Peptides against a protein of PDB entry 9IZ0. Designs and how they scored, part 236

Target 1, 345 residues: chain A of PDB entry 9IZ0
Amino acid sequence: ITCLGSNGHTYKQLVKGGNDDLRQDAVMEQVFEQVNGFLRSYRKTSQRNLSMRTYKVIPLALKTGVIEWVQDTIPLGEYLDSAHKVYHPKEWSLSTCRKLIAEKQMEDLETRLKVYDLVCRHYRPVFRHFFLESYADPVQWFTTQTNYARSTAVASVLGHVLGLGDRHGQNILIDKTSGEVIHIDLGIAFEQGKKLPVPECVPFRLTRDVVDGMGITGVEGVFRRCMEFTLETLRREEDSLLSVLEVLRYDPLFSWLISPLRRMKKQKMQLENFNQPESGNITTDASRDPKIQRNNVSGESEAERAILKVRQKLSSTLSVEASVGELIRIAQDPSYLALMFCGWS

## One batch from the design tools (peptide; made by RFdiffusion4, then SolubleMPNN)

Design b2_p23_2_s3 (from b2_p23_2, 16 letters changed)
Fold by OpenDDE base, seed 2:
Structure b2_p23_2_s3 (fold): chain B 345 residues (1-345), chain A 23 residues (1-23)
Amino acid sequence: as target 1 above (345 residues)
Amino acid sequence: SIDELKKERKELLEEFLELLKKK
C-alpha cells in the first residue's frame, strides 16, 4: 500500500498477512531503537555514527501488520547469487552447493568439513563487487564499504547479545545508498535459532562473502574496532539494556520461545531447499502430531533464562578485545560453518 | 493515522520504560 503521511509525503508500506507474528519484529525494533540511544550517547560509537538500522513495524493484529518498505535495498543472498553467476560463471551453482551440503547433513564433522571445503573451492566470494559496481567515485566506494563494515559490526554484536537467529542472506538487506545492512524477520531471538532443525552454532553471520564486503582488511579493519566499541557501549549500558528486556518479560504478547508454526515453516523451507522439486505428491499426512512435550516451562522461566544469558554475554570477565576476538574466531570457524545451512557464502 | 499509532506505541513504551526505571 501507499500511505500519505501527515507531512504530505507518500510512503510505501508492505502489508504482511499470514502466519508471521509482526509483534516480535516490532518489539525487537524497539529494543534496537533503545540500543541506538546508547550508541548515540557514548562518544566512541557516536563519533562513528554506529547504529543498528531499523525499519518501522506496525502490528495490526495477531498475524497482520504494516512494514515500512525500505527503498533502494537488496537482499544479500539475492545479490550474491546474481553476482556469483557473473563473476564466477564456471563455478558451481548455489543449488549444487546446497545439495552437496544437504546430502552430508547427517554425516560426521570430518565428512562435513571435507564437503564444506570442496564447496568453498567451487563457490568463491564475490561481495566486494557490490561496492566496486555500485560506486564509481573512490570516496563513495570507500564511504559505503566503511558503512557496511560498521553496520555489520553493530548488527553482529547486537545479534550475538540478543541471540538473533535465522540470519540467512534473505533476512539481511543491503542499502544501496549507504552500504549499511538492515536485518529483517526478527522472530528468532534469545538463542531460539539453536532449536531449528539445522541448529545455529555461530554468534552471528560472518561467512566468506560477509567478510569479502569489508574489503582488503577483512575483519581486522573497521569491523573489529566497531565491534569492540559497540560491545564496550553495551557493557556500559548493561543495566539499561536489561531493564528494556524486563519489559518484555511482562509483555503477555511477547514469546521468548520459537513458535511451533514458525519452527515448522522453517523446517519445511529447509527441507524444500534440500529437495529439488521432484513433482512427487507429498501427501501431507497431517496425522503425525509430533508430541511436542509441552514442557510447561512458564514463559517467565524462559524470560529469566534469556535475560540471564544476555547478562552473561555482557560479562566483563574477558576484555572487550578478547571477547570480540573470540566471537570473530567462532563466527569464522569452519567447524561451525560446515554445520550450517549456508555457511560457505 | 499510522504515524499517530506509531507515536502512541512509542509513548506507551517510553512510559513503560520510565515506570521500570522508577522501580
Scores: peptide ipSAE 0.011, ipTM 0.403, DockQ to the pose 0.017
Fold by OpenDDE base, seed 5:
Structure b2_p23_2_s3 (fold): chain B 345 residues (1-345), chain A 23 residues (1-23)
Amino acid sequence: as target 1 above (345 residues)
Amino acid sequence: SIDELKKERKELLEEFLELLKKK
């Protein structure tokens, strides 16, 4: 929908209906705005303009709302699929890579590592080309690549601390103007990604293409340092951040658990991405309702557990540098990435 | 301001040049 603002400007808006809990997105965006306040208050983060990119979410009903259409964006996964076909036309398709990983999904870690390594050799990173293609001026190229590394660092720390899940390439937008990342579809938070049919095993998305976009320094440049400054800021503001999350504990509309419907939708999307459309009427006989044991875990007990995990992630038991170093290591570890739905790109 | 953007660009470039010198 295109709306005319009271200021005479036309704004594109995405009306999302039916299946997405935009209230959870709106709540997470409010948490990001508070964190952006903390990042602006500290010299180390403010001097680097560190922020989580936010978008306006107006929930209209239980499953309907208006999302600000972030202009001049592209989904990371859409760019990567297109760019990979251009730069590596002799390599495997994304569908081939997905199929091979899925065929081994139930196998042991050693077999999954072998297929992951095979896929990685036949699907090379291309995301550096986004910056090289989009910016003819070397200063714009450098500025946007730095903005990308900074933005990715903030999003990685926040994504880990808040336990953001479902961080696939379609839920990460790249701003073509700034190079910043914009995280969308925030409906899987507080480590609920571990409850997906393919559990999320990494603290944030730091795949080979995410790293390739950081340029020649990879993670050992602006990215690592900006993660450290972001985590330092969040540790200093732990009580303030926990107080914001405690407000959500008492929100009767906030879901601390992934809905069975959302879990099933993600399972279908995972399966449909593996089946080429052979024209067969797969009447998915809906009759095998897996008895999802409704563990009647009170929403309060899950909120307490979520807040406790946030506190644990903000713990000063390790230095900021040691904590960031371990997060970067785990996020790039093939033993975790081989277990992911799309850990190779 | 344009001058703040120039200053920030200069500091960013200096930080990058220092990173390149540490390799």
Scores: peptide ipSAE 0.005, ipTM 0.371, DockQ to the pose 0.013
Fold by OpenDDE base, seed 4:
Structure b2_p23_2_s3 (fold): chain B 345 residues (1-345), chain A 23 residues (1-23)
Amino acid sequence: as target 1 above (345 residues)
Amino acid sequence: SIDELKKERKELLEEFLELLKKK
């Protein structure tokens, strides 16, 4: 839809309907706006214009809302699939890579590492070409690549601290004007990604293509430093951030747990992407086993556990540099990436 | 109602934002 704003400007908006709970997205965007306040107040982050890119979410009903249409964006995964076909036309298709990883999903770590390495050799990074193609002016190229590294650093720290899941290439948009990343579909938070059929084992997405977009310095340039400044800001504002999250504890519309329906939808999407034959024993009988103790784990106790995990991630037990160093190491570790749905790109 | 819960959430957020402005 196109809406006329009170300022006389026309805005394109996406009406999202169906089974997606936009309340989760709207709440996470509000948390990001508060964090952006902290980033603006702290000298080390404000001098670099560090922010999480946000988009407006207006939930109209339980499963319907209006989302701001982000102009001039492309999904990272869409760009990478297109660019890979152009720059590496003799390498494997994304579907071939997915199939090989899926065929080994139940194998040991050694076998999964071997197939991951094989996939990596036949699907090389291309994301540097986004900046090289889009920006003929060297100043614009450098500025947009810097903005990409900065925005990715902020999103990586926030993604870790808030336990954002489902960070696949279709849920990360690239702004073609600024080079900034925009994270969408925020309904998997507080480490609920670990409850997916393919558990998320990395703190944030730092795959080879995500690093390739940072240019020749990779993670050791703007990215690492901006992660450090962002984490330093969040540690300074810990009480304020925890107070924001405590408000969500009392939000009756916020779910600290992944919806069973959303989990099933993601499971189906994972299975479809792997072309695994339906083993016909998806018995719908999850309805009848009375021994699913609905542990009435009160939504309150899951909120308390989530807030406790956020506090633990903000702990000053390690230096900012040591904490960021370990996060970057884990996010790039083949032993974790080989376990992911798409860890090679 | 859902609209009451949306209103209550908005009021809680506004109150929280006012508390943050006082710090």
Scores: peptide ipSAE 0.013, ipTM 0.380, DockQ to the pose 0.015
Fold by OpenDDE base, seed 1:
Structure b2_p23_2_s3 (fold): chain B 345 residues (1-345), chain A 23 residues (1-23)
Amino acid sequence: as target 1 above (345 residues)
Amino acid sequence: SIDELKKERKELLEEFLELLKKK
């Protein structure tokens, strides 16, 4: 929809309705605005204009609300699929790569690593071309690539600390003007991504294409340094961040757990992305919900566990450099990426 | 520190110059 603002300007807005709780997105955006306050207050992060890009979410009712339309953006996955067809027209399609990874999903790690390596050889990175194509001026090109590396670093640290899940290429937007990343669909947080049918094993998305967009230094430039400064800021403001999260403990509308409906929807979307519309009735007999004993772990006990995990991730037991080094290592480890739904791009 | 900012600016400039050689 297009809305007329009180200032006489027209704003494009997305009305979202359905089974997804916009309250979760709105709460996470509020947490990001508080973190942006910390990043503005700290010298090392403010001098680099480090921020998590936010968008306005107005929840109107349970599962209904208005989202600000982020203008001049493209989903990372949409760009990568299009660019891969242009730059590597003889390589495998995204659908072929997905099929091969899925066919081996139940196999051992060694078999999954072999298939992941095979897919990686037939689906090469292209995200460098986004910056080369979009910016004719060398200064704009360098500035936007730097902004991409900076924003990806902030989002990576914050995504790890808050345990953001479902970070696929359609949930990461690229701003065509600034080169910054915008994370959307924030309803999988506090490591609930580990409860998905394909468990998330990486702290954040740092695939080969995400790295290819950083330029010739990859992770060993602006990205690593900006991760370090962001983590240093979050460790400094630990008590402030935990106080913001404690307010959510008392919000009766905030869900610390992935809903069974959202889990089933993600399972169905993962399966439908594998089913080309060929043959018949796979009646997914939804009746065999494995009796995961719903230990009625009170929502309060899950909130306490989530806050404890945030505190543990902010621990100063390791240096900032050692902590960031380990996060980057894990996020790029083929042994984790081979287990992901789309770890090759 | 000011020295860390100088180092970062130098690394950014070196990165920019290497990228200009590849364009």
Scores: peptide ipSAE 0.012, ipTM 0.364, DockQ to the pose 0.013

Design b2_p23_2_s4 (from b2_p23_2, 15 letters changed)
Fold by OpenDDE base, seed 3:
Structure b2_p23_2_s4 (fold): chain B 345 residues (1-345), chain A 23 residues (1-23)
Amino acid sequence: as target 1 above (345 residues)
Amino acid sequence: SIDKLKEELKKELEEAIEKKKKL
């Protein structure tokens, strides 16, 4: 739909209907707006205009809502697949890389590391070309690359602290005007992504292509410093952030667990991408809509565990620099990236 | 208005946060 705003501007909006619960996405966007308040209040983050880019979600019913259409965006994974075909036409296809990783999914870590290294040698990073192609003016190029590194740093800290999972290249939009990242499909929070068939073992997405977009300094420039300032802000506002999450603990509309429908959809997408032969008789006894007996007891225990994990991640036991250094190390560790569905790009 | 619904939802969240800071 297209709406005319009270300001005379025209806004495109996506009406979603079906099996996607938009309430969890809407609640996570509200948490990000509160965090953006903390980032605006703290001098070190405010001076750099650090924010999590949000998109407006209005849930209308259990499975229906309105999403703001983010104009002038592209999914990171769509850009990378297109750019890789242009810049490296003699390298392996994304489908070949996915197949090879999938065929070795049940093998030991040593075998999976060898396969990951082989895939990495035959699928080189290209994301630097986004900035070089899109911005002919050197000032615009530098500004947009800086905005990308800043927004990726904020999203990485928030992704770690809030345990955002399923941060694959289709769930990350790039704004073509600002260079900023926009995280979409926030239905996996509070480390529930670790319960997927292919678990997310990294705190946030920091693959070779995500780093290639940061320019010549990689992670050691704007990115690291902006992660440090973001984490310093969240540590100062720990009680305020925990108070926001405690409101969600008692919100009957919020789910601390991945919905069975989203889990099945993600499992199906993982299985289809792995070319596992349809072992036919998954009797979709789709007839019993399992009344989500939200066992209130299981939801409360998961909420308490989630809040305890957030508090643990905000602990001042290590310096901000040491904590960020360890997060960057883990997010780039081949031993974790080799275990992911798409850790090479 | 979609903007009015967003302002109401933001206000409810701010009021809920402010109520918890007073407990």
Scores: peptide ipSAE 0.000, ipTM 0.237, DockQ to the pose 0.017
Fold by OpenDDE base, seed 2:
Structure b2_p23_2_s4 (fold): chain B 345 residues (1-345), chain A 23 residues (1-23)
Amino acid sequence: as target 1 above (345 residues)
Amino acid sequence: SIDKLKEELKKELEEAIEKKKKL
């Protein structure tokens, strides 16, 4: 839809309906706006314009709402699939790679590592080409690649701290103007991604293509330092962040648990993405919504557990540098990436 | 140098595009 704002500006809006709880997205965007306040108040992050990119979500009803149409964006996964076909036309297709990883999903770690390595050798990184193609001017190229590394660092720290899940290439948009990342579909938070059919084992997405977009320094330099400054800011503002999350404990609209329907939908999409490239409108006949009696007691206990886990992730027991170093190590570790649905790209 | 690296990567890119046009 196209909306006329009270300011006389025309805005394109996406009306989203179906099984996605847009209230979860709206609440996470509010948390990101608060975190952006902390990043602006702290000199080390403010001087670098560090922020989590946000978008407006207006929930209208259960599972329906209006999302801001983020113009001039492309999904990371859409770019990577297209670019891989351009630069590596003799390598394996994304569907072939997915199929091989799937066929070995129930095998031991050693077998899964061998398949992951094989896939990695037949599906090389291409995301550096996004910046080379999109920005002819050297200054624009360097600026946008720097903005990408900065925004990815903020999103990585914040995504880890909040336990943001389902960070596949279609849920990460690239702003073609700024090079910044925009995270969408925020309804899997507080480590509920570990409850997916393919459990999430990494703290954030730091695949070979995500690193390739950072240029020759990879994770070393801008990305690592911006992660450190972001984590330092979040540790400083721990009580403020925990206070924001404590308000959500009492929000009856917020769910600390992944809905069974969302889990099943993600399971189907994970299973169907093995067989067909077509985004068929699966009209799942939603007629038997079991009355999920949200046992308030179970929601409160999961909220408390989530807040305690956020506090644990903000612990100053390790230095900022040691904590960031370990997060980067785990996020790039083949032993974790081989367990993921798409850990190679 | 960032400029030298950009030129090397641009050359790699142009070679990849030119290989694709021949397929």
Scores: peptide ipSAE 0.000, ipTM 0.259, DockQ to the pose 0.018
Fold by OpenDDE base, seed 4:
Structure b2_p23_2_s4 (fold): chain B 345 residues (1-345), chain A 23 residues (1-23)
Amino acid sequence: as target 1 above (345 residues)
Amino acid sequence: SIDKLKEELKKELEEAIEKKKKL
């Protein structure tokens, strides 16, 4: 839809209907706006205009709402698939890479590492070309690449602290004007990505293509420093951030757990992308929902565990530099990336 | 004040919930 704003400007908006709980996105966007307040108040972050890019989510009825259409964006995964075909037409297709990783999903770590390395050798990074193609002016190129590294650093720290999951290339938009990243589909938070059929083992997405977009310095330039400043700000504002999350503890519409429906939808999407032949007799005998003892682990106990994990991630036990260094190491570790659905790009 | 920000966020949330019940 196109809405006329009270300011006389027309805004394109996406009306999203269906099984996606837009309330989760709206709440996470509210948390990001509060964090953006902290980033604006702190000199080291404000001088760099560090922010999480947000979009307006207006939840309407149950599982329906209006999302602000982010103009001039492209999904990272869409760009990477297209660019890879152009720059590396003799390399493997994304479907071939996915298939090989899937076929070895149940194998040992050594076998999975060998397959990951093999995929990496036949699917080289291309994301640097986004900036080279889009910006003929060297100043604009440098500015947009810097904005990309900055926004990715903020999103990486926030994504780790809040335990954002499902950070695949279709849930990360690139703003073609600014080079900034925009994270969408925020309904997997507080480490619920570890409960997916393919568990998320990395703190944030820092794949080879995500790094290739940072230019020649990779993670050691603007990205690392902006992660450090962002984490320093969040540690300073720990009580404020925890206070925002405590308000969510009492929101009856906020789910601290991945919904069974969303888990099943993600499972189905993962299986469909693997083109596994129908091994016919998964009788979805929905009757043998094992009595997972609904231990009435009250939604309160899961919220408390989530908030406790956020506090642990904000701990000053390690320096900011040591904490960021370890996060960057883990996010790039082949032993974790080889376990991911798409850890190679 | 952090408490004031909590109260404002809680109030905005309650107003958003109450506005949603009227739709």
Scores: peptide ipSAE 0.000, ipTM 0.264, DockQ to the pose 0.016
Fold by OpenDDE base, seed 5:
Parts: structure tokens; C-alpha cells; sequence
Structure b2_p23_2_s4 (fold): chain B 345 residues (1-345), chain A 23 residues (1-23)
């Protein structure tokens, strides 16, 4: 919808209805605004304008709300699918790659690594082309690529610390003007991504295309340094961040657990990528609800566990450089990426 | 101040809890 603001400006807004809990998105956006406050207060992050890009979420009801439409954005996955067809028309289709990875999903790590490597050879990175094709001016190109690396670094650290899941290419928007990343659909947090039918095993998305967008330096330079400064800021503000999360512990509207419905929706989306669209009416016989044993782990016990994990991730046991180095290593490790639904792009 | 924001968030939460009890 398009709304006229009280200031006379016209705003595009997305009305999101259905089963998406916009309250979780709204709460996570509030956490990001607090973190942006910390990033603005700390000299090393403020001098680089480090921020998590946020968007306004107005929950209207339990399952309905208005999201600020982020203008001039594209989903990373939409750009990559289009760019692969243009720049690598002789390589495998995204559907072929998905099928091969999926067919081996239940196999051992060695078999999954072989298939992942095969897919990687037949589906090469293209995301560098986003910056090359979008910006004719070299200064804009360099500035935008720098903004991308900076925003990706902030989102990577914060996403790891908060345990953001479901970070697939459709939930990461690229701002076409600034090159900054915008994370959407924040309803999988506090490591609940590990409870998905395909567990998320990486701390954040640092796939080959995510790295290719950083240009010739890759992870070395702007990205690594901005991760280090972001983590240094979050460690400094640990008590402040934990205090924000403790307020959420008492929020009766915040779910520390993935909803069964979101889990089922993700399972269905993962299964639909296996079946060619034969027009068969799969009557989803809703009767085989696997009795998800509601382990009545009190929401309080899950909140406490989540806060403890955040504290553990902010631990100063390792240097900032060592911690960032290990996070970057794990996020790029083929042994983890081969286990993901789409770890090759 | 973070403390003022905590108090505001706590107050909004208390008001939201009270609204939910009246419903």
C-alpha cells in the first residue's frame, strides 16, 4: 500500500498478513536500534558509520502488521539467480544445484562435501557484478562496495551474537543506492535456526557470493576490521545488551522458540524444491501433525538459555581478532556450508 | 539514557500486560 504521511510525504508500506509474527521482527528491530546506539557512541564504529540497517515494523495484530517498504532494494537471492544466468549461462541452474544438494542431504559428510564441491565448480560466484554494473562512477562503486562490506560485517557479528537464523538470500536485501545489506524476517533468533529441518550450522551467511561482493580483498580488510570493531563495541556494551535482552525475557509476546507453524512452512518450502511441479493435488492431510512433543520447557528457561549463549558469545576469553578470525573461518568452512540448504551461493 | 529507555520499555511492557489482562 501507499500511505500519505502526516508530513505530506508518500510512503510505500508492505501490509504483511498471515502467519508471520511481526512482533518478533519489531522486537529485533528495537534491539538493532539499541545496538546502533552503541555503534554511534563508540569512536571506532562511529567514525565508520557502522550500523545495522533497520526498517519500521508496526504490528497491528498478533499476526498482521505494516512493514516499512525499503525502497530501492533487491533480495540477494533474486539478484544472484538473475546474474548467474547472465554471466555464467553455461553453468548449472540454481534448481539443478538445489536438487543435487537435496538428494544427498541424508548422506555422510564426505559425500555431501563431494557434492558441494561439484556444485561449486558448476555455479561460480557473481555478486561482484552487482557493484560493477550498478555504479558507473568509480567513487560510487568503491563507496558502495565499502558500505556493503561494512554493513555485512555489522550484520554478521550481530547475527551471530543474537543467533539470527533463516539468513537465506531472500531474507537479505541489498540497497541499490548504498550497497548496504538489510536483514528481514527476523523471527528465527537465539540459535533456533539449528532446530530447522535443515539445521543452520554457520554463525552467519558468508557464502562465496557474499564474499565475492566484497571485491578483490574479500574478507580481508574492510569486512574483517569492521567485524572486529563491531565485536569490540558489543563486548564493551555487554551489560547494556544483556539488559535489553532481559526486558524481552519478561515480554509475554516474544517467542524464544521457533513456532511449529514456521517450522512446518520451512519444511514445506524445502520439500517443494524436491518435487518438480507435477500438478498433483497433494492434499496436505493436516491430520499427521507429528506430535511435536511440546517439551514444556518454560519460555523463561529458553530465554535464560538464550541470554547465557549471548553472554558466552561476548566472552573476552579470546581476543577480538581471534574470535573474528574463528567466526570467519567457520562461516566459510565447506564442512559447514555443505550441510546448508544453499551454502554454495 | 539506557536506564531511561529501560524504564520506558518496562512501562510499555507493564501497560501491554495490563491491556492484555483487561481483554
Amino acid sequence: as target 1 above (345 residues)
Amino acid sequence: SIDKLKEELKKELEEAIEKKKKL
Scores: peptide ipSAE 0.000, ipTM 0.285, DockQ to the pose 0.016

